# Designs tried in a protein design run: peptides against a protein of PDB entry 6TME. Part 328

Target 1, 324 residues: chain A of PDB entry 6TME
Amino acid sequence: NRLKRAYIALQAWKKAFYSDPFNTAANWVGPDVCSYKGVFCAPALDDPSVLVVAGIDLNHADIAGYLPPELGLLTDVALFHVNSNRFCGVIPKSLSKLTLMYEFDVSNNRFVGPFPTVALSWPSLKFLDIRYNDFEGKLPPEIFDKDLDAIFLNNNRFESTIPETIGKSTASVVTFAHNKFSGCIPKTIGQMKNLNEIVFIGNNLSGCLPNEIGSLNNVTVFDASSNGFVGSLPSTLSGLANVEQMDFSYNKFTGFVTDNICKLPKLSNFTFSYNFFNGEAQSCVPGSSQEKQFDDTSNCLQNRPNQKSAKECLPVVSRPVDCS
Target 2, 324 residues: chain A of PDB entry 6TME as posed
Amino acid sequence: NRLKRAYIALQAWKKAFYSDPFNTAANWVGPDVCSYKGVFCAPALDDPSVLVVAGIDLNHADIFGYLPPELGLLTDVALFHVNSNRFCGVIPKSLSKLTLMYEFDVSNNRFVGPFPTVALSWPSLKFLDIRYNDFEGKLPPEIFDKDLDAIFLNNNRFESTIPETIGKSTASVVTFAHNKFSGCIPKTIGQMKNLNEIVFIGNNLSGCLPNEIGSLNNVTVFDASSNGFVGSLPSTLSGLANVEQMDFSYNKFTGFVTDNICKLPKLSNFTFSYNFFNGEAQSCVPGSSQEKQFDDTSNCLQNRPNQKSAKECLPVVSRPVDCS

## One batch from the design tools (peptide; made by RFdiffusion4, then SolubleMPNN)

Design b2_p30_3_s2 (from b2_p30_3, 19 letters changed)
Fold by OpenDDE base, seed 2:
Structure b2_p30_3_s2 (fold): chain B 324 residues (1-324), chain A 30 residues (1-30)
Amino acid sequence: as target 1 above (324 residues)
Amino acid sequence: SEEEKQEELLEKLKEEALKKAREELEEERK
């Protein structure tokens, strides 16, 4: 019965292909779905004597098509990997029936519409990759209530603010890069106890950085480049004991880059170029260390090469934003 | 058995997917 349902689903999907340049679905013929290329079977969790479709891997198949509602018949699927294709349309709501979903990767496709809220219905989801699509609108706050290990949202069309619920996330990796997020980073960010890597690159984020960033003791990568952040760097950044890669470039930061930040014990690369910093500690100067790389280009620093003109600096430096 | 082989493959796919996703993120930042 389960394999028959899987057959119906997979045949419906094959019919939904507009182009299969590598003939990936050429062997998708007959009832033996476990022999289909990119289809993986395993014993059912409730009955080990029954074989079920447990995984789909169609990565890099360059398939053009859409996801039909009949995919909701694949009720035993735990792994769904279809990245680097040309699938279009929306994620079917019928996928809510896939209650064993553990990893969902639809990255590098042509999906459109709002955030796929069906992902919120999966109780066991640990990995969500929807990057490199055309998803739009608001990010649902409930995404951070999920027990996810990784959340990849980059290279989409998401708008509005980052939800305050971010502090509830147990994810080790979160990407917001190359969207249209606006507003401030929530102060609740400091509650992300398992966070290792967070990327905000290329959004419309603004305001001061919250002091609570300094509570992210497990962070190894923090990239906030190419935004509209203002004010001084929080002194609490000295608490980032494990940070290796830090990037604040292409913002509107002002003030002094302190010794306490540049001497972070695990710091290997710190980029703070293309801002309005008016001073830096000696430990922040590029070439001051063999173990650490710094970039101070295009700031308002004295006696440093490749800085902004006084005409560019004075209007900004003379009116520092108070972040207190 | 074929079932055991398929289960092993699924576990490998999980590990590879997570690893690849992290590596791609690192390359994008360069």
Scores: peptide ipSAE 0.052, ipTM 0.683, DockQ to the pose 0.072
Fold by OpenDDE base, seed 5:
Structure b2_p30_3_s2 (fold): chain B 324 residues (1-324), chain A 30 residues (1-30)
Amino acid sequence: as target 1 above (324 residues)
Amino acid sequence: SEEEKQEELLEKLKEEALKKAREELEEERK
């Protein structure tokens, strides 16, 4: 009996709670699991006459505890949302039995350990949110082989390089922000045909930006701020026909910011502050447009306010990195 | 602050992605 298995799983989970400030699990009593707060039942896909637990939503419950192995008995769950809690420990490998998993959100918790590779075992997974945790180590290359629509990895402890397999991703939204990723952005990034939003904020990424970024014609948000990028902005960025928000601030970029970038047709905000740019086109000057907002603060620009001193600029500007 | 703006952006992106995913799942389950 599927509901009996669900009962065992949910009772084991209730026992794994250390604190339930809002008494969310207070009604988790008896065999009628479909009446439990945060538990959602639906007809089974294989037999519409059978009711099964299809979803969990415990978002914002502030529950302290861990995920017990018995959660692997929830084999009909397609939606698992437990964000904004205080769950700790690791994601159980027993969740590999949840073969219908479609949305997995464990964001804003206290999970630790390596990337939860059990997420790679779910054939139908479309949404993955593991942000605001303490996951560490390498990102598995296989994550980008999956048909994910959204990948949220931000605010963790991930290290190493971004996998070259990123170009295989079909995701429209990908976040790497506030980790410890290092190395270059892979050239394969230009192959992300469905990409709308990508965020690299606050990592240890370095090197030149790949020219292939200019192939991302569907991108509306591109944020690479707070990294160690060097060299000039690629001329191919003129290909970003749909970009609205672009941020390159807090890097080590040099060279000239061109008209071809600042005149992008849908550009609303372009921030390139806190770099070492030594020139900009008139179209890039803050206040030059009513439709576009620019920030050129703390560069090496002549005749502009709030720029770096000659002492700070000269060592960097005199030794430009050649990205060719 | 710049950090606050970044956080707001990430939350907005999540909400949009989640909405889309739920709609797709509902269609597949019918």
Scores: peptide ipSAE 0.029, ipTM 0.533, DockQ to the pose 0.935
Fold by OpenDDE base, seed 4:
Structure b2_p30_3_s2 (fold): chain B 324 residues (1-324), chain A 30 residues (1-30)
Amino acid sequence: as target 1 above (324 residues)
Amino acid sequence: SEEEKQEELLEKLKEEALKKAREELEEERK
């Protein structure tokens, strides 16, 4: 009976295809759903003698269509990978019935609407990739209450502030890049105990960087480039013992870039170009180290090449934002 | 047990998915 439900779901999905350029669903005929291309069966967890549809992999199929509500009949699916297609519309609420959902990848599609709150209903979800879509509105704070290993949100239309609940996240990788997020980075960010990589690129984030960033001991990648951040870099950034890649470029930072930052033990690349820094330590100068790469281009530094004019610098440097 | 085998498979798939996602992220940052 489980495979019969799967058959109904998969046939409904096939009917929801507008284009299947690789004929991926050409063999989606008859009751033997386990033979369908991109459909994977496994023994059911509750009854090993029964085969169920446990996974979908339609990655890179270039399929145009939508996700019909009948997909909610795939109640045994733990892996749902449909990236790099042309699926449109919204994620069906009926997917709440997929209580075994472990990995959900709908990246590189044409999905629209608010954040797919159905993802919050999956108790065992560990991987969420919704990047490269047209999702919009606020990010629900509850996303960070989930025990996720990875959260990919980049290249969407999300707006408003980053939820303070971010500090509760157990994710090792979080991407916010290329959205419309605004406001400050929450101080609770320092509580992200498992964080390795975080990317804020290309948003409308502003204010001072919170000192609590320095508590991110496991971070290897921190990219806050292409935002509206102001003030000096926090002195607590000296606590980033494992950071390898750090990017603060294309902001409105001021002040002095210190030795304590540039001498971080694992730092490989530090980009702080296109800001209003008015000084840097010798350890921050490009070419000062063979092991580290620095970019100080287009700041307000003295005796450095490719800096902003005094006319551009003076109005900003003379009015430093106090972040204390 | 079959449950253990399924869990092991899921863990392997997760590791592969995470690896690919990290690689893609690195490319996006270039």
Scores: peptide ipSAE 0.025, ipTM 0.614, DockQ to the pose 0.072
Fold by OpenDDE base, seed 3:
Structure b2_p30_3_s2 (fold): chain B 324 residues (1-324), chain A 30 residues (1-30)
Amino acid sequence: as target 1 above (324 residues)
Amino acid sequence: SEEEKQEELLEKLKEEALKKAREELEEERK
């Protein structure tokens, strides 16, 4: 009996709660698991006459505890949303039995350890949110082989380089922000055909921006701020026909910010502050447009306010990095 | 039916989850 297995799983999970401030699991009593708060039942896909546990929603429950292995008995779960809790430990490997997993949200918890590779075993996974945890180590390249709509990785402890397989991703939103990623952005990034939003904020990324970024025709948000990028902005950025928000601030960029970038047709906000740019087109000057906002603060620009000193600029500007 | 209501709820949860995630991302970028 599927509901009996679910009962065993949910009771094991209740026992794994250290704290339930809102008494969310107070009604988790008896065999009628479909009446449990945060448990949602639906007809089984293989037999519509059988009711199964299809979803879990414990978002914002502030529950402290861990995920026990018995959760692997919830084999019919397609939606697992447990964000904004205080769950700790690792994601159980037993969750590999949840072959219908469609959305997995464990964000805003206290999970630790390596990337939860069990997520790679789910053939139908479309949404992965593991942000605001303490996951560490390398990002598995295979994550981008998944047909995911969204990949939220921000605010973790991930290290190493961004996998070159990123170009295979069909995701519309990908976040890398506030990790420890290093190296260059892969040239394969331009192959992300469905990408709308990508965020690299606050990593240790470096090198030149790949020219292939200009192939991201559907991108509306591109944020690469707070990294170690060098060289000039690629001229191919003129290809970002749909970009609305672009941020390159807090890097080590040099060269000239061109009209072709600042005149992008849908550009609403372009921040390139805290770099070493030594020139900008008139169209890039803050206040030059009513429709666009620019920030050129703390560069090496002539006749602009709030720029770096000549002492700070000269050593960098005189030795521009050649990205060719 | 109760079954239809459950299915509708699950679909709604999916949409809400994605929306919230995008909103939180926007706030983080400010």
Scores: peptide ipSAE 0.026, ipTM 0.644, DockQ to the pose 0.072

Design b2_p30_3_s4 (from b2_p30_3, 17 letters changed)
Fold by OpenDDE base, seed 5:
Structure b2_p30_3_s4 (fold): chain B 324 residues (1-324), chain A 30 residues (1-30)
Amino acid sequence: as target 1 above (324 residues)
Amino acid sequence: SRMEEYEKRLEELRKKAREEALKKLEEERE
């Protein structure tokens, strides 16, 4: 009965294909769904003697089509990977019936609409990848209440602010890059206890960086480039004991870049170019270290190459933002 | 010239930024 439901779902999906360049679904014929290319069966958790569809992997199939509501019949699916296709439309609400969902990857497609809130209904979800789509609107705060290991949201059309609930996240990797997020980074960010990598590249974020970023002791990658951040870098960044890659380029930062930041023990690359910094410690100068790479291009620094003119610098540097 | 005036003002602001940064570092160490 469970495989029969899967058959109905998969045949409905095949019918929803507009193009299958690699003929991936060519063998999707007959009731033996476990033989279908990209369909993986396993013994059911509640009855090991029964085979069920436990996983879908159609990565890199270049399939054009949409996800029909009949996919909700795949109630035993724990792994759903359809990366790098041309699926369009919205994520069906009927997928709420897939209560075993563990990894959901619909990245690099043409999905539209608001954040797929159906993902919030999956109690065991650990991996969420919806990057490189056309999702829009607000990010629901509840996403960070989920016990996710990785959250990939980059290259979409999300807007509004980053939810304050971000501090509740247990994710090790979070990407916000290349969206339309605005406002400040929440102070609660320092409470992300498992965070290793966080990327804010290419948004409309603004304001001062919160001091609480310095509490992220396990962070190895911190990229806040291409935003509208202002003020000085928090002195508490000296607490990033494990940071290896740090990028603050293409913002509106001012002030002095200190030794405590540039001498971070694990720091390998620190880019703070295209800002309005008006001073830097000797340890921050490109070429000052063999093991660390720095970029101070296009700031307001004295006796450094490729800096902004005084005419360009003064309007910003003379009006420093107080972040206290 | 106007450019010379701009450079002078910018240098003063650079000095101020260094002093403020040093002060903040001292406060954190205490």
Scores: peptide ipSAE 0.287, ipTM 0.820, DockQ to the pose 0.014; fails the geometry check
Fold by OpenDDE base, seed 3:
Structure b2_p30_3_s4 (fold): chain B 324 residues (1-324), chain A 30 residues (1-30)
Amino acid sequence: as target 1 above (324 residues)
Amino acid sequence: SRMEEYEKRLEELRKKAREEALKKLEEERE
């Protein structure tokens, strides 16, 4: 029966634990898996008279170990939360059998290998959190075809370019931060109709910002700091009617920061420090507004404190990248 | 001085950047 399969899976998992500091699995003994700490049972969707393992919650258990393939026997699991542990290895492909998967949180672990493509096989997945791991390689384009509310990819080892399929995403929050993504932001980004927050912090992204960013009418947070972006800020950024937090710091931007950007109606914090901007409108000057906070530190601005020397600025400013 | 020359060149580039920005704004209004 289904609980017997669950027993096999959970016992295999217990054997895969290297360390259980809080003795979380101490009571994982016997066939009554529904009594196991962190295991939650519910009536099966196809037969309410049958009890099945529907959820796993081992969050913050500091367990060291790996996920054995026998976990694929947990076919009724819809909620899988094992964040803040020390699980290592790869996500088993056998988890493809968990067709009811709705929330999958393996964040804050030591998982390695490529993107867990098994997550793409789950038709009902709404929440995917794989941040703070050591996943590597390319991000599969298909991730953005999923109807996810949020996509948390930050603090991994993902590389290559951001897929053009990003425009298909219906997610409200997407984090790419602290990976090794390279290349340009796809122009299709402007098609992200539900986007509220997007974070690119700390990657190897480069090139010009696409004009299509200005089409993100619902975006409240746009952080592209700590990358290799070049050129001037797109004039179309004036279209970001709802942006509150905007950060372009620690890039290689040049040009003039215009009024139409700094006067955005909902703008609360605009950080464009540590670039090579060689001009700014009066509305962009820190202290010019009580409602808005600006940081123009370490640019090539005239008559501003804490700017780069002309010697530092000239080599970059004299070779502006044409984004047109 | 060499530094003064750099500053002068930078000032010219600042002016150019402003002019280009204004031009783009005008084009968007059309």
Scores: peptide ipSAE 0.328, ipTM 0.850, DockQ to the pose 0.014; fails the geometry check
Fold by OpenDDE base, seed 1:
Structure b2_p30_3_s4 (fold): chain B 324 residues (1-324), chain A 30 residues (1-30)
Amino acid sequence: as target 1 above (324 residues)
Amino acid sequence: SRMEEYEKRLEELRKKAREEALKKLEEERE
């Protein structure tokens, strides 16, 4: 009965394909769904004598189409990977029936609409990848209440502010890059106890960086480039004991880049170019270290190459934002 | 010149920024 439901779902999906350039679904014929290309069966968790569809992997199939509501019949699916296709439309709410969902990867498609809130209904979800789509609207704060290992949201059309619930996240990797997020980074960010990599690239974020960033002891990658951040870098950044890649380029930062930041023990690359920094410690100068790479291009630094003119710098530097 | 004036002012601001940064660092150490 479970495989029969799967058959109905998969046939409905095949019918929803507009283009299948690699003929991935060519063998999607007949009741033996476990033989379908990209369909993986396993013994059911509740009854090992019953074979069920446990996973879908259609990655890199370049399939054009949409996800029909009949996919909700795939109630035993724990792994759903349809990366790098041309699926469009919205994520069906009927997928709420897939209560075993563990990994959901719909990245690099053409999905639209608001954040797929159906993902929030999956109690066992650990991996969520919806990057490289056209999802829009605000990010539901509940996303960070989930026990996710990774949250990939980059390259979408998300807007509004980053929820303060971010501090509740247990994810090691979170990407916000290339969206339309605005406002400040919440101070609660420092509470992300498992965070290793966080990327804010290419948003409309603004304000001062919260001091609480310095509490991210396990972060190895921190990229806040291409935003509208202002003020000085928090002195508490000296607490980033494990940061390897740090990028603050293409913002509106001012002030002095301090020695305690540039001498971070694991720092490999620190890019703070295209800002309005008006001073840097000797340890921040490109070439000052063999182990570290720095880029101080296009700031307001004295006696450094490729800096902004005084005319460009003065209006900004003379009006520093107090982040205290 | 006007540009020299800008540069002079910017230099003063650079000095101030350094002093403020150092002061903050000293305060945090205590």
Scores: peptide ipSAE 0.325, ipTM 0.847, DockQ to the pose 0.014
Fold by OpenDDE base, seed 2:
Structure b2_p30_3_s4 (fold): chain B 324 residues (1-324), chain A 30 residues (1-30)
Amino acid sequence: as target 1 above (324 residues)
Amino acid sequence: SRMEEYEKRLEELRKKAREEALKKLEEERE
């Protein structure tokens, strides 16, 4: 019996709770699991006459505990939302049995260990949110082979380079922010056909920006701030016809910021502060447009306020990185 | 002063950077 298996799983989970401040699991008593708070039942896909546990929603319950292996008995679960809790440990490998998994949200917890590779085993997964945890190590390249709509990886401890397979992703939103990623952005990034928002903020990324970024016709948000990028901005950025928010601040960029970038048709905010740019077009000057907001603070620009001293600028500007 | 020398050199580099950027843009449009 599917509900009996669910009962075993949920009781094992309740036993794995160290703290339940809001008494969320107080009514988790008896065989009627469909009445449990945060447990949602629906007719089974293979037999509409059978009721199964189809979803878990324990968001914002502040529960401390871990995920026991018995959760693998919840084989009918398609929605698993347990964000904003204090769950610790690793994601159980037994969750591979949840073949209907569609949305997996374990964000804002205390999970540790490597990337949860069990997520790669779910054939129908569309939404993956593992942000605000302590996941570490390399990002498996296979993650971008998945037909995901959104990939949230920010605020973890991921290291190494971004896989070249990123170009295979069909996701509209991808966040790498606040990790420890290093190396260059792969040139294959230009192949992300459905990309709307991508955030690289607060990593150890370096090198030149690939020219292929200009192929991202649907991107509305591009944030590469707080990294170690060098060289000039690619001229191909003029191809970002739909970009609204663009941030390159807190890098080591040099060169001239051109009109073709600052005059992008949908551009609303363009921040390129805290770099070593030594020139900008008139269209890039803050206050030059009522429709666009610019920030050129702390560069090496002439006749602009709040710029770096010549002493600070000269060593960098005199040795520009050639990205050609 | 040393600072004046740095500023003068930086000004020259700014001019060169602008000229180089404009030249590249023209070449790409051809």
Scores: peptide ipSAE 0.197, ipTM 0.755, DockQ to the pose 0.013

